# Ledger of designs, part 221: peptides against a protein of PDB entry 5TUV

Target 1, 107 residues: chain A of PDB entry 5TUV
Amino acid sequence: KEVIDRLRYLKAEIEDLELKERELDQQKLWLQQSIKNVMDDSINNRFSYVTHEDICNCFNGDTLLAIQAPSGTQLEVPIPEMGQNGQKKYQINLKSHSGPIHVLLIN
Target 2, 107 residues: chain B of PDB entry 5TUV
Amino acid sequence: AQECQNLEVERQRRLERIKQKQSQLQELILQQIAFKNLVQRNRHAEQQASRPPPPNSVIHLPFIIVNTSKKTVIDCSISNDKFEYLFNFDNTFEIHDDIEVLKRMGM

## One batch from the design tools (peptide; made by RFdiffusion4, then SolubleMPNN)

Design b2_p30_8_s3 (from b2_p30_8, 12 letters changed)
Fold by OpenDDE base, seed 3:
Structure b2_p30_8_s3 (fold): chain B 107 residues (1-107), chain C 107 residues (1-107), chain A 30 residues (1-30)
Amino acid sequence: as target 1 above (107 residues)
Amino acid sequence: as target 2 above (107 residues)
Amino acid sequence: SSEVHISYEDESQLDNFRFSGNLSNFTLIK
């Protein structure tokens, strides 16, 4: 009896959790779309930038590259492999389908 | 008994997923707020300056930041249409997205 | 700055949620 009752309870709880998860999924989609809409707004888009100073204040790097690319740009960072010369290969591959990529050297 | 254990495992799995989704949702909210704050800051700044910033003085969203040593040699191959970039580094690097930058900026 | 050590197998150095989402600005190719 106790096992049966526990099973019933667990099944009911799982059902409630399923509902909660679906709710969160919908909220996520809504927020993602909301963010997209806000960012795509012409006025917001005009002012959607950071300055070189902003970047410099955020990082203590020796060399900072800013790579601006359209939404949906593919970013690939392969696991370093040994090259023909015995040196590890450190790479970043970018592929855009919507527009050109722009690179800025910050420092 | 085995069924009960299976359901308990499933319950825990769902609880963890829900927790993760809740965290992601909160991050999305913060991202949206940060973006709006960024836009507001920039609008105010441009109003005070009575002009937009020079094109190459700002980094437009979306972007990523690459941080590496000043001693790192960076080679970049660019396609003719600038849709494809291949970066080669002779040493390690860090990549940060615009979301992290906005967080570090306190937006 | 100090030398940076990167674990390329650990994608946590990037915002996994950002890059894994369908509406993400960048799509991480593994």
Scores: peptide ipSAE 0.098, ipTM 0.851, DockQ to the pose 0.028; fails the geometry check
Fold by OpenDDE base, seed 2:
Structure b2_p30_8_s3 (fold): chain B 107 residues (1-107), chain C 107 residues (1-107), chain A 30 residues (1-30)
Amino acid sequence: as target 1 above (107 residues)
Amino acid sequence: as target 2 above (107 residues)
Amino acid sequence: SSEVHISYEDESQLDNFRFSGNLSNFTLIK
């Protein structure tokens, strides 16, 4: 009887958790759409930027590249492979479909 | 009972997924807040300066930051339309999302 | 937030640009 009662309880809880998970999925979807709408707003878009100073304050002592690209730009970072000279190849591949990519050297 | 154990494992799995989704939702909320704060900051700054920043002094969202040593040699190949970029580094690098930058900025 | 999609693509013919810099590690952080 105790096992049967536990089984019943667990099944009921799992069902509730399934509902909760679906609720969270919907909330995420709505929030993502909300963020998109806010970012796509003409006024917000005009002011959607950071400065060189902002970046420098976040990172110190190294070479910093800022790469601005349209939403949906493809980013590929291949697994490093050995080159002909025995040096590992470290690469970043970018492909945009909706507009040009802009690169800034910060420091 | 084996069935009870199986359901308990499933329950725990679902609880962990829900926890992860809740965390992701919270992060999205913070991202939206950070973005709004960024926009407000920039609007206020431009109002005080009575002019927009120079075009090459700011990085528009969305963007990524590539961080590497000052000694790293970087080769960049760019398509004619600037839709494709190939970066080659002779050493390791770090890529940071604009989300991470906004977090580091305290937005 | 950025909406960069991570994918795997073939290389294409591109113009060359070079500058100096030092990299020691590979990490992607979002």
Scores: peptide ipSAE 0.056, ipTM 0.847, DockQ to the pose 0.074; fails the geometry check
Fold by OpenDDE base, seed 4:
Structure b2_p30_8_s3 (fold): chain B 107 residues (1-107), chain C 107 residues (1-107), chain A 30 residues (1-30)
Amino acid sequence: as target 1 above (107 residues)
Amino acid sequence: as target 2 above (107 residues)
Amino acid sequence: SSEVHISYEDESQLDNFRFSGNLSNFTLIK
Protein backbone atom coordinates (compact mmCIF):
# COMPACT_ATOMS: atom_id res chain seq x y z
CA LYS B 1 0.00 0.00 0.00
CA GLU B 2 2.78 2.40 0.89
CA VAL B 3 4.75 1.43 -2.20
CA ILE B 4 1.70 1.85 -4.40
CA ASP B 5 1.04 5.29 -2.97
CA ARG B 6 4.68 6.29 -3.48
CA LEU B 7 4.57 5.12 -7.09
CA ARG B 8 1.43 7.12 -7.75
CA TYR B 9 3.00 10.20 -6.20
CA LEU B 10 6.21 9.88 -8.20
CA LYS B 11 4.36 9.39 -11.46
CA ALA B 12 2.27 12.48 -10.83
CA GLU B 13 5.35 14.54 -9.99
CA ILE B 14 7.19 13.35 -13.08
CA GLU B 15 4.21 14.38 -15.17
CA ASP B 16 4.38 17.86 -13.68
CA LEU B 17 8.11 18.02 -14.36
CA GLU B 18 7.53 17.01 -17.96
CA LEU B 19 5.16 19.93 -18.37
CA LYS B 20 7.68 22.29 -16.80
CA GLU B 21 10.46 21.08 -19.06
CA ARG B 22 8.32 21.56 -22.16
CA GLU B 23 7.45 25.05 -20.98
CA LEU B 24 11.12 25.93 -20.62
CA ASP B 25 11.90 24.50 -24.03
CA GLN B 26 9.19 26.65 -25.57
CA GLN B 27 10.40 29.74 -23.74
CA LYS B 28 13.90 29.13 -25.05
CA LEU B 29 12.65 28.90 -28.61
CA TRP B 30 10.65 32.10 -28.29
CA LEU B 31 13.56 33.96 -26.76
CA GLN B 32 15.92 32.76 -29.48
CA GLN B 33 13.49 33.98 -32.10
CA SER B 34 13.18 37.29 -30.28
CA ILE B 35 16.95 37.73 -30.31
CA LYS B 36 17.07 36.99 -34.02
CA ASN B 37 14.34 39.52 -34.70
CA VAL B 38 16.16 42.18 -32.72
CA MET B 39 19.44 41.51 -34.50
CA ASP B 40 17.77 41.49 -37.92
CA ASP B 41 16.21 44.90 -37.38
CA SER B 42 17.77 47.34 -39.81
CA ILE B 43 18.68 49.93 -37.19
CA ASN B 44 20.09 47.41 -34.75
CA ASN B 45 22.03 45.70 -37.50
CA ARG B 46 23.63 48.99 -38.49
CA PHE B 47 25.00 49.42 -34.97
CA SER B 48 25.83 45.79 -34.19
CA TYR B 49 29.61 46.11 -34.03
CA VAL B 50 32.56 46.29 -31.66
CA THR B 51 35.75 48.30 -32.08
CA HIS B 52 39.38 47.28 -32.12
CA GLU B 53 39.68 49.00 -28.77
CA ASP B 54 36.86 46.88 -27.38
CA ILE B 55 38.69 43.70 -28.38
CA CYS B 56 42.04 44.91 -27.08
CA ASN B 57 40.42 45.65 -23.74
CA CYS B 58 39.14 42.08 -23.56
CA PHE B 59 42.44 40.38 -24.42
CA ASN B 60 46.14 41.13 -24.07
CA GLY B 61 49.58 39.81 -24.81
CA ASP B 62 48.91 37.57 -27.81
CA THR B 63 48.06 37.69 -31.49
CA LEU B 64 44.37 38.45 -31.96
CA LEU B 65 42.47 37.77 -35.16
CA ALA B 66 38.89 38.88 -35.62
CA ILE B 67 36.92 36.85 -38.13
CA GLN B 68 33.62 38.33 -39.24
CA ALA B 69 31.37 36.02 -41.23
CA PRO B 70 27.69 35.76 -42.11
CA SER B 71 25.35 33.91 -39.81
CA GLY B 72 25.31 30.22 -40.59
CA THR B 73 28.96 30.07 -41.63
CA GLN B 74 30.38 26.61 -41.14
CA LEU B 75 33.25 26.35 -38.67
CA GLU B 76 35.45 23.29 -38.57
CA VAL B 77 38.21 22.80 -36.03
CA PRO B 78 39.76 19.38 -36.53
CA ILE B 79 41.17 17.51 -33.56
CA PRO B 80 44.89 18.21 -33.43
CA GLU B 81 46.46 15.07 -34.83
CA MET B 82 49.89 14.23 -36.11
CA GLY B 83 50.46 15.24 -39.68
CA GLN B 84 52.54 13.53 -42.31
CA ASN B 85 55.67 15.26 -41.05
CA GLY B 86 55.01 14.16 -37.49
CA GLN B 87 53.82 17.58 -36.34
CA LYS B 88 50.41 18.25 -34.86
CA LYS B 89 47.91 19.96 -37.14
CA TYR B 90 46.18 23.03 -35.77
CA GLN B 91 43.53 24.21 -38.20
CA ILE B 92 40.43 26.33 -38.63
CA ASN B 93 38.29 25.83 -41.70
CA LEU B 94 35.53 28.29 -42.55
CA LYS B 95 32.89 28.00 -45.24
CA SER B 96 30.32 30.72 -45.83
CA HIS B 97 27.31 30.27 -48.08
CA SER B 98 25.79 33.74 -48.01
CA GLY B 99 28.62 36.24 -48.09
CA PRO B 100 32.32 36.95 -47.81
CA ILE B 101 34.41 36.43 -44.70
CA HIS B 102 36.51 39.29 -43.39
CA VAL B 103 39.60 38.90 -41.22
CA LEU B 104 41.24 41.63 -39.15
CA LEU B 105 44.48 41.62 -37.24
CA ILE B 106 43.67 43.46 -34.04
CA ASN B 107 47.14 43.91 -32.53
CA ALA C 1 10.56 -1.37 -4.81
CA GLN C 2 12.81 -1.41 -7.85
CA GLU C 3 10.22 0.49 -9.89
CA CYS C 4 10.01 3.09 -7.16
CA GLN C 5 13.77 3.53 -7.18
CA ASN C 6 13.82 3.85 -10.95
CA LEU C 7 11.21 6.59 -10.86
CA GLU C 8 13.10 8.45 -8.16
CA VAL C 9 16.22 8.40 -10.32
CA GLU C 10 14.23 9.68 -13.28
CA ARG C 11 12.69 12.40 -11.14
CA GLN C 12 16.09 13.60 -10.02
CA ARG C 13 17.42 13.57 -13.57
CA ARG C 14 14.50 15.68 -14.76
CA LEU C 15 14.99 18.15 -11.93
CA GLU C 16 18.62 18.61 -12.91
CA ARG C 17 17.70 19.15 -16.57
CA ILE C 18 15.13 21.75 -15.57
CA LYS C 19 17.71 23.57 -13.50
CA GLN C 20 20.13 23.60 -16.42
CA LYS C 21 17.45 24.86 -18.79
CA GLN C 22 16.54 27.66 -16.40
CA SER C 23 20.17 28.72 -16.28
CA GLN C 24 20.44 28.67 -20.06
CA LEU C 25 17.31 30.77 -20.38
CA GLN C 26 18.73 33.39 -18.04
CA GLU C 27 21.91 33.45 -20.10
CA LEU C 28 19.91 34.15 -23.26
CA ILE C 29 18.11 37.01 -21.54
CA LEU C 30 21.44 38.53 -20.59
CA GLN C 31 22.68 38.14 -24.15
CA GLN C 32 19.71 40.05 -25.49
CA ILE C 33 20.26 42.82 -22.96
CA ALA C 34 23.96 42.98 -23.82
CA PHE C 35 23.18 43.34 -27.51
CA LYS C 36 20.70 46.13 -26.90
CA ASN C 37 23.24 47.93 -24.74
CA LEU C 38 25.84 47.59 -27.49
CA VAL C 39 23.52 49.12 -30.05
CA GLN C 40 22.67 51.98 -27.73
CA ARG C 41 26.33 52.68 -27.03
CA ASN C 42 27.22 52.76 -30.70
CA ARG C 43 24.30 54.98 -31.65
CA HIS C 44 25.25 57.46 -28.98
CA ALA C 45 28.91 57.42 -29.97
CA GLU C 46 28.15 58.05 -33.63
CA GLN C 47 25.79 60.88 -32.76
CA GLN C 48 28.49 62.59 -30.73
CA ALA C 49 31.09 62.10 -33.44
CA SER C 50 28.60 63.13 -36.15
CA ARG C 51 29.99 60.35 -38.34
CA PRO C 52 30.20 56.58 -38.49
CA PRO C 53 33.41 54.91 -37.37
CA PRO C 54 36.11 54.19 -39.94
CA PRO C 55 35.40 50.89 -41.71
CA ASN C 56 38.65 49.28 -40.61
CA SER C 57 38.11 50.17 -36.97
CA VAL C 58 35.02 48.05 -36.30
CA ILE C 59 34.04 44.39 -36.36
CA HIS C 60 30.46 43.62 -37.25
CA LEU C 61 28.54 40.81 -35.59
CA PRO C 62 28.64 37.88 -35.87
CA PHE C 63 32.34 37.26 -35.38
CA ILE C 64 34.84 35.08 -33.60
CA ILE C 65 38.16 35.98 -32.01
CA VAL C 66 41.17 33.73 -32.46
CA ASN C 67 43.85 34.13 -29.81
CA THR C 68 47.29 32.59 -30.24
CA SER C 69 50.89 33.20 -29.23
CA LYS C 70 52.82 35.84 -31.12
CA LYS C 71 55.30 33.08 -31.85
CA THR C 72 52.63 31.17 -33.73
CA VAL C 73 52.95 31.16 -37.47
CA ILE C 74 49.60 31.51 -39.18
CA ASP C 75 49.05 30.53 -42.79
CA CYS C 76 45.73 31.49 -44.31
CA SER C 77 44.42 30.33 -47.67
CA ILE C 78 41.52 32.37 -49.02
CA SER C 79 39.23 31.49 -51.91
CA ASN C 80 38.76 34.00 -54.69
CA ASP C 81 35.24 34.83 -53.56
CA LYS C 82 36.37 34.96 -49.91
CA PHE C 83 33.74 32.39 -48.96
CA GLU C 84 36.31 29.84 -47.82
CA TYR C 85 39.16 30.34 -45.37
CA LEU C 86 41.69 27.72 -44.34
CA PHE C 87 43.90 28.62 -41.38
CA ASN C 88 46.95 26.62 -40.43
CA PHE C 89 48.70 27.24 -37.12
CA ASP C 90 51.98 25.76 -35.98
CA ASN C 91 50.77 25.90 -32.37
CA THR C 92 47.61 25.92 -30.25
CA PHE C 93 44.96 28.62 -30.29
CA GLU C 94 41.75 29.68 -28.57
CA ILE C 95 38.43 30.67 -30.13
CA HIS C 96 36.03 33.11 -28.50
CA ASP C 97 32.62 34.09 -29.82
CA ASP C 98 31.04 37.53 -29.89
CA ILE C 99 28.82 36.70 -26.91
CA GLU C 100 31.84 36.20 -24.70
CA VAL C 101 33.34 39.45 -25.95
CA LEU C 102 30.19 41.35 -25.03
CA LYS C 103 30.38 39.83 -21.57
CA ARG C 104 33.98 40.88 -21.14
CA MET C 105 33.05 44.38 -22.31
CA GLY C 106 30.51 44.60 -19.53
CA MET C 107 27.55 45.08 -21.83
CA SER A 1 42.99 31.83 -54.27
CA SER A 2 45.46 33.77 -52.15
CA GLU A 3 47.55 32.92 -49.12
CA VAL A 4 48.51 35.13 -46.20
CA HIS A 5 51.42 34.44 -43.87
CA ILE A 6 51.56 36.01 -40.41
CA SER A 7 54.33 35.57 -37.85
CA TYR A 8 55.60 37.44 -34.81
CA GLU A 9 58.28 37.17 -32.15
CA ASP A 10 56.98 36.84 -28.62
CA GLU A 11 57.81 34.98 -25.42
CA SER A 12 54.22 33.95 -24.77
CA GLN A 13 52.92 30.57 -25.86
CA LEU A 14 49.52 28.95 -25.71
CA ASP A 15 49.66 25.45 -24.28
CA ASN A 16 46.08 24.42 -24.94
CA PHE A 17 43.35 24.48 -27.53
CA ARG A 18 39.78 25.31 -26.55
CA PHE A 19 36.51 26.97 -27.48
CA SER A 20 35.01 29.80 -25.50
CA GLY A 21 31.31 30.52 -25.87
CA ASN A 22 28.47 28.95 -27.80
CA LEU A 23 29.45 30.05 -31.29
CA SER A 24 25.72 30.11 -31.97
CA ASN A 25 26.03 32.14 -35.14
CA PHE A 26 28.37 29.57 -36.63
CA THR A 27 27.65 25.98 -37.47
CA LEU A 28 30.30 23.84 -35.87
CA ILE A 29 31.37 20.94 -38.01
CA LYS A 30 33.29 18.14 -36.33
Scores: peptide ipSAE 0.124, ipTM 0.853, DockQ to the pose 0.066
Fold by OpenDDE base, seed 5:
Structure b2_p30_8_s3 (fold): chain B 107 residues (1-107), chain C 107 residues (1-107), chain A 30 residues (1-30)
Amino acid sequence: as target 1 above (107 residues)
Amino acid sequence: as target 2 above (107 residues)
Amino acid sequence: SSEVHISYEDESQLDNFRFSGNLSNFTLIK
């Protein structure tokens, strides 16, 4: 009887958790849409940038590439493989579908 | 007995997923706040300067930062329409998204 | 820091350029 009661309790709790998870999924969806709306606003979009100084302050003295690409741009970073010359290949592949990609060297 | 244990495992699995989703929501909220702070900073800066920044002095969102050694040789192939980029590095690199940059900026 | 400028030798092919950069570990950071 105690086991049966525990089973009933657990089943009821799992149902409540399912509802909570769906609620969180909905909240995520709405929040993502809210962020999109804020970023797509003409005034906000005009001011949605960082400076070279901002980047330099965030990173130390290495080579820094800033790659600006439209939302939805495909980013592929293949697992490094040994090349024909015996050196590992380190690659980044970018493919945009909605606009050009812009690259800046931060020095 | 065994069924009770199975349900307890399922309960714990769902609780963990809920916790993860709650954390993800908090991150999205912070991202939205950071973006709004960035916009306000830039608006104020341009007001003080009485001019927008030079076109190639800023990096518009969304973007990524690639960090690599100063000794790293970087080759890049670009399509004519600039929709496709292929980067080749002779050594390792790090990729940071704009969200990480905004965090480092303290936004 | 500067914008990377690419000059196409052949409009029918991909444009290639080469430069030196800094070294770091292979990592994708969120």
Scores: peptide ipSAE 0.037, ipTM 0.844, DockQ to the pose 0.074; fails the geometry check

Design b2_p30_8_s4 (from b2_p30_8, 15 letters changed)
Fold by OpenDDE base, seed 4:
Structure b2_p30_8_s4 (fold): chain B 107 residues (1-107), chain C 107 residues (1-107), chain A 30 residues (1-30)
Amino acid sequence: as target 1 above (107 residues)
Amino acid sequence: as target 2 above (107 residues)
Amino acid sequence: ESEVHVSYEDESQLNNFRFSGNLSRFTLIK
């Protein structure tokens, strides 16, 4: 009796959790679309930048490269493997399809 | 008994997923707020200066930051149209996205 | 095509390779 009641309770709770999860998924999608719309707005896009000072304040000491690329740019970072010269290969490959990539040396 | 245990495991799994999704949703909200704050800051700054910043002094979103040792040798091959970039490093590096930068800026 | 070479001398060392952030607006290719 108690086992049967527990089973029924658990099944009902799982159904409620499924509904909650779907609700969160929908909210995420709507928020993602909202963010995209805000960023694509002409005025917001015009002012969507950071300065060299901003970057320097976030990082210190090492070499900093800022790479600006259009949304959807492909980023490939191969797993470091031993090269022909006996040195590990550390690489970044970028491929844009909608515009040029711009690189700035910060320090 | 086994069925009850299986459902309890499933229930717990769903609860954890919901918790994770709630956290992700909160992060997206913060990202949107950070972006709006960035835009507001830049608009105000340009109004006070009565001019836009120099083109090469700012990094437009979206971007990534590459951080590496000053001892690291960086070789970069660039296509003619600047749509393709190949970076070679002789040592390790870190990649940070613009979202993390905005967080570090306190936006 | 063009090639750029950048090098510096510094005592700092970076021993880890990692991503920071989600890079959601880039398409990660593995």
Scores: peptide ipSAE 0.146, ipTM 0.856, DockQ to the pose 0.066
Fold by OpenDDE base, seed 5:
Structure b2_p30_8_s4 (fold): chain B 107 residues (1-107), chain C 107 residues (1-107), chain A 30 residues (1-30)
Amino acid sequence: as target 1 above (107 residues)
Amino acid sequence: as target 2 above (107 residues)
Amino acid sequence: ESEVHVSYEDESQLNNFRFSGNLSRFTLIK
């Protein structure tokens, strides 16, 4: 019947979509590796930085902290909870495994 | 009929995932382009200045920017090896990655 | 500028961190 034909069509389309999704996943991996290779290049790495002026031009009016950390650094921002003093705790936790973390006060 | 409906839902779900993945791929391409433009800018700037910038005047990738009110009190606890950082804020904050900064810079 | 206080502590005083396996430069854990 028409329903059976529709089912067959949908199943075939889903199979094609699965193939497309896998292709996109592979492309993503390739691009990620490409970016890594470009950034790890000795010449590119030497020039992979922004200035204080760059940051100040992007943001205004508030305190700015710049945190430089190695790739793979873990960033944890816990949900604010009430502290002993009755105030919410706002926290950032950082853990690096491959090198030291560097913090700069920009503004 | 019910089976058709189930497959239609699955089909739509997969289509949305594919669309999202395609968008993510485009973002990765733009990130790579932005990085290359950053490198080119810095190379040119250093050539004109005939010297590299002072070490503490620049922020090397990868990094994040923390933005908070000028009234916010920030407490930072650092491990001996500087591999772990704990930031405490008495108010809310925003986090921006280096990708967003490069976008704001027009790279 | 905001008032910033910096202190150094033993690693044992810091929170344990979760591993996500994410390929991003920073692994955001929420």
Scores: peptide ipSAE 0.076, ipTM 0.852, DockQ to the pose 0.037
Fold by OpenDDE base, seed 1:
Structure b2_p30_8_s4 (fold): chain B 107 residues (1-107), chain C 107 residues (1-107), chain A 30 residues (1-30)
Amino acid sequence: as target 1 above (107 residues)
Amino acid sequence: as target 2 above (107 residues)
Amino acid sequence: ESEVHVSYEDESQLNNFRFSGNLSRFTLIK
């Protein structure tokens, strides 16, 4: 009896949790769309940038590359593996489908 | 009963996943706030300067930052249309997205 | 500053990507 009651309770709770999870998924989708809309707004887009100073203030002592690319640009960072000459391969691959990619050397 | 234990494990798994999704939603909210703050900052700055910044002095969103040692040699292969980039490094690097940069900026 | 070398190549030389339906700002391919 106790086991049966516990099973019924757990099954009902899991169903409720499934509904809650779906609700959160929808909320996430909505919020992501909201962010996209805000960023795509003409006025916001005009002012959606950071400066060299901003970047330099965030990072110290290293070479900084800023890579600006359209939304949806594919970024591939292969796991470093030994190359043909025995050296580890450190690589970044970028592919845009909607516009050019721009690279700036910050320091 | 084994069935009861299995359901309890599933219940706990879903609870943790829900908690994670709730945190992700909060993060998205903060991202939107940070973006709006960035826009406001830039609008104010341009108003004070009475001109937009030089085009090569700013990095437009979306972007990523690549951070590597000053000693790192970077080879960059670019397609003619600038839609594809291949970066080769002789040492390790770090990648940071614009969201992280905005956080570091205190936006 | 790090030494940076820039070269230009044909698209075919760089075409080692997989396509994704992800609509995020950057689609990470692993």
Scores: peptide ipSAE 0.175, ipTM 0.863, DockQ to the pose 0.038
Fold by OpenDDE base, seed 3:
Structure b2_p30_8_s4 (fold): chain B 107 residues (1-107), chain C 107 residues (1-107), chain A 30 residues (1-30)
Amino acid sequence: as target 1 above (107 residues)
Amino acid sequence: as target 2 above (107 residues)
Amino acid sequence: ESEVHVSYEDESQLNNFRFSGNLSRFTLIK
């Protein structure tokens, strides 16, 4: 009887957890849409940038490339495999469908 | 007894997923706050300077940062319409998105 | 197609390959 009661409580709790999970999923979707709306706002979009100084303050000592591309741009980084000359291939492939890609050398 | 154990395992699995989703939701909230802070900073800075920054001195969102050794040789092939970029590196690199940059900036 | 070549002669080293951030606004293809 105690086991039966435990089973009932567990089933009820799992049902509550299912509802909570669906609630969180919905909240995520709403928040994602909110962020998109904020970023797509004309005024916010005008000021949605960082400077070379900002990047240099975040990183040091190495070569830094900044790649600006439209949302939805395809980014491919193949697994470094051995090339014909015995050297590993390190590559980045970018494909945009909505506009041009812009690259800046920071340092 | 076995059914009880199975339900407890399922309960724990759902609790962990909920915890992860709550964490992801908090990250999205922080991203939204960081973006708003960035916009405010830039608006204030341009007001103080009484002019916008030079066009090639800023990196507009969305962007990624590629970090590699200064010894790394980078070859980049660009399509005529600048919609496709192919980067070849002779060594390893790191990729960071704009969200991480904003975090590092303390936004 | 055009080609850009970047080369530096520095003793700095980076031997890690990784992604940082979620890159949610890019479609990552592996």
Scores: peptide ipSAE 0.139, ipTM 0.855, DockQ to the pose 0.067

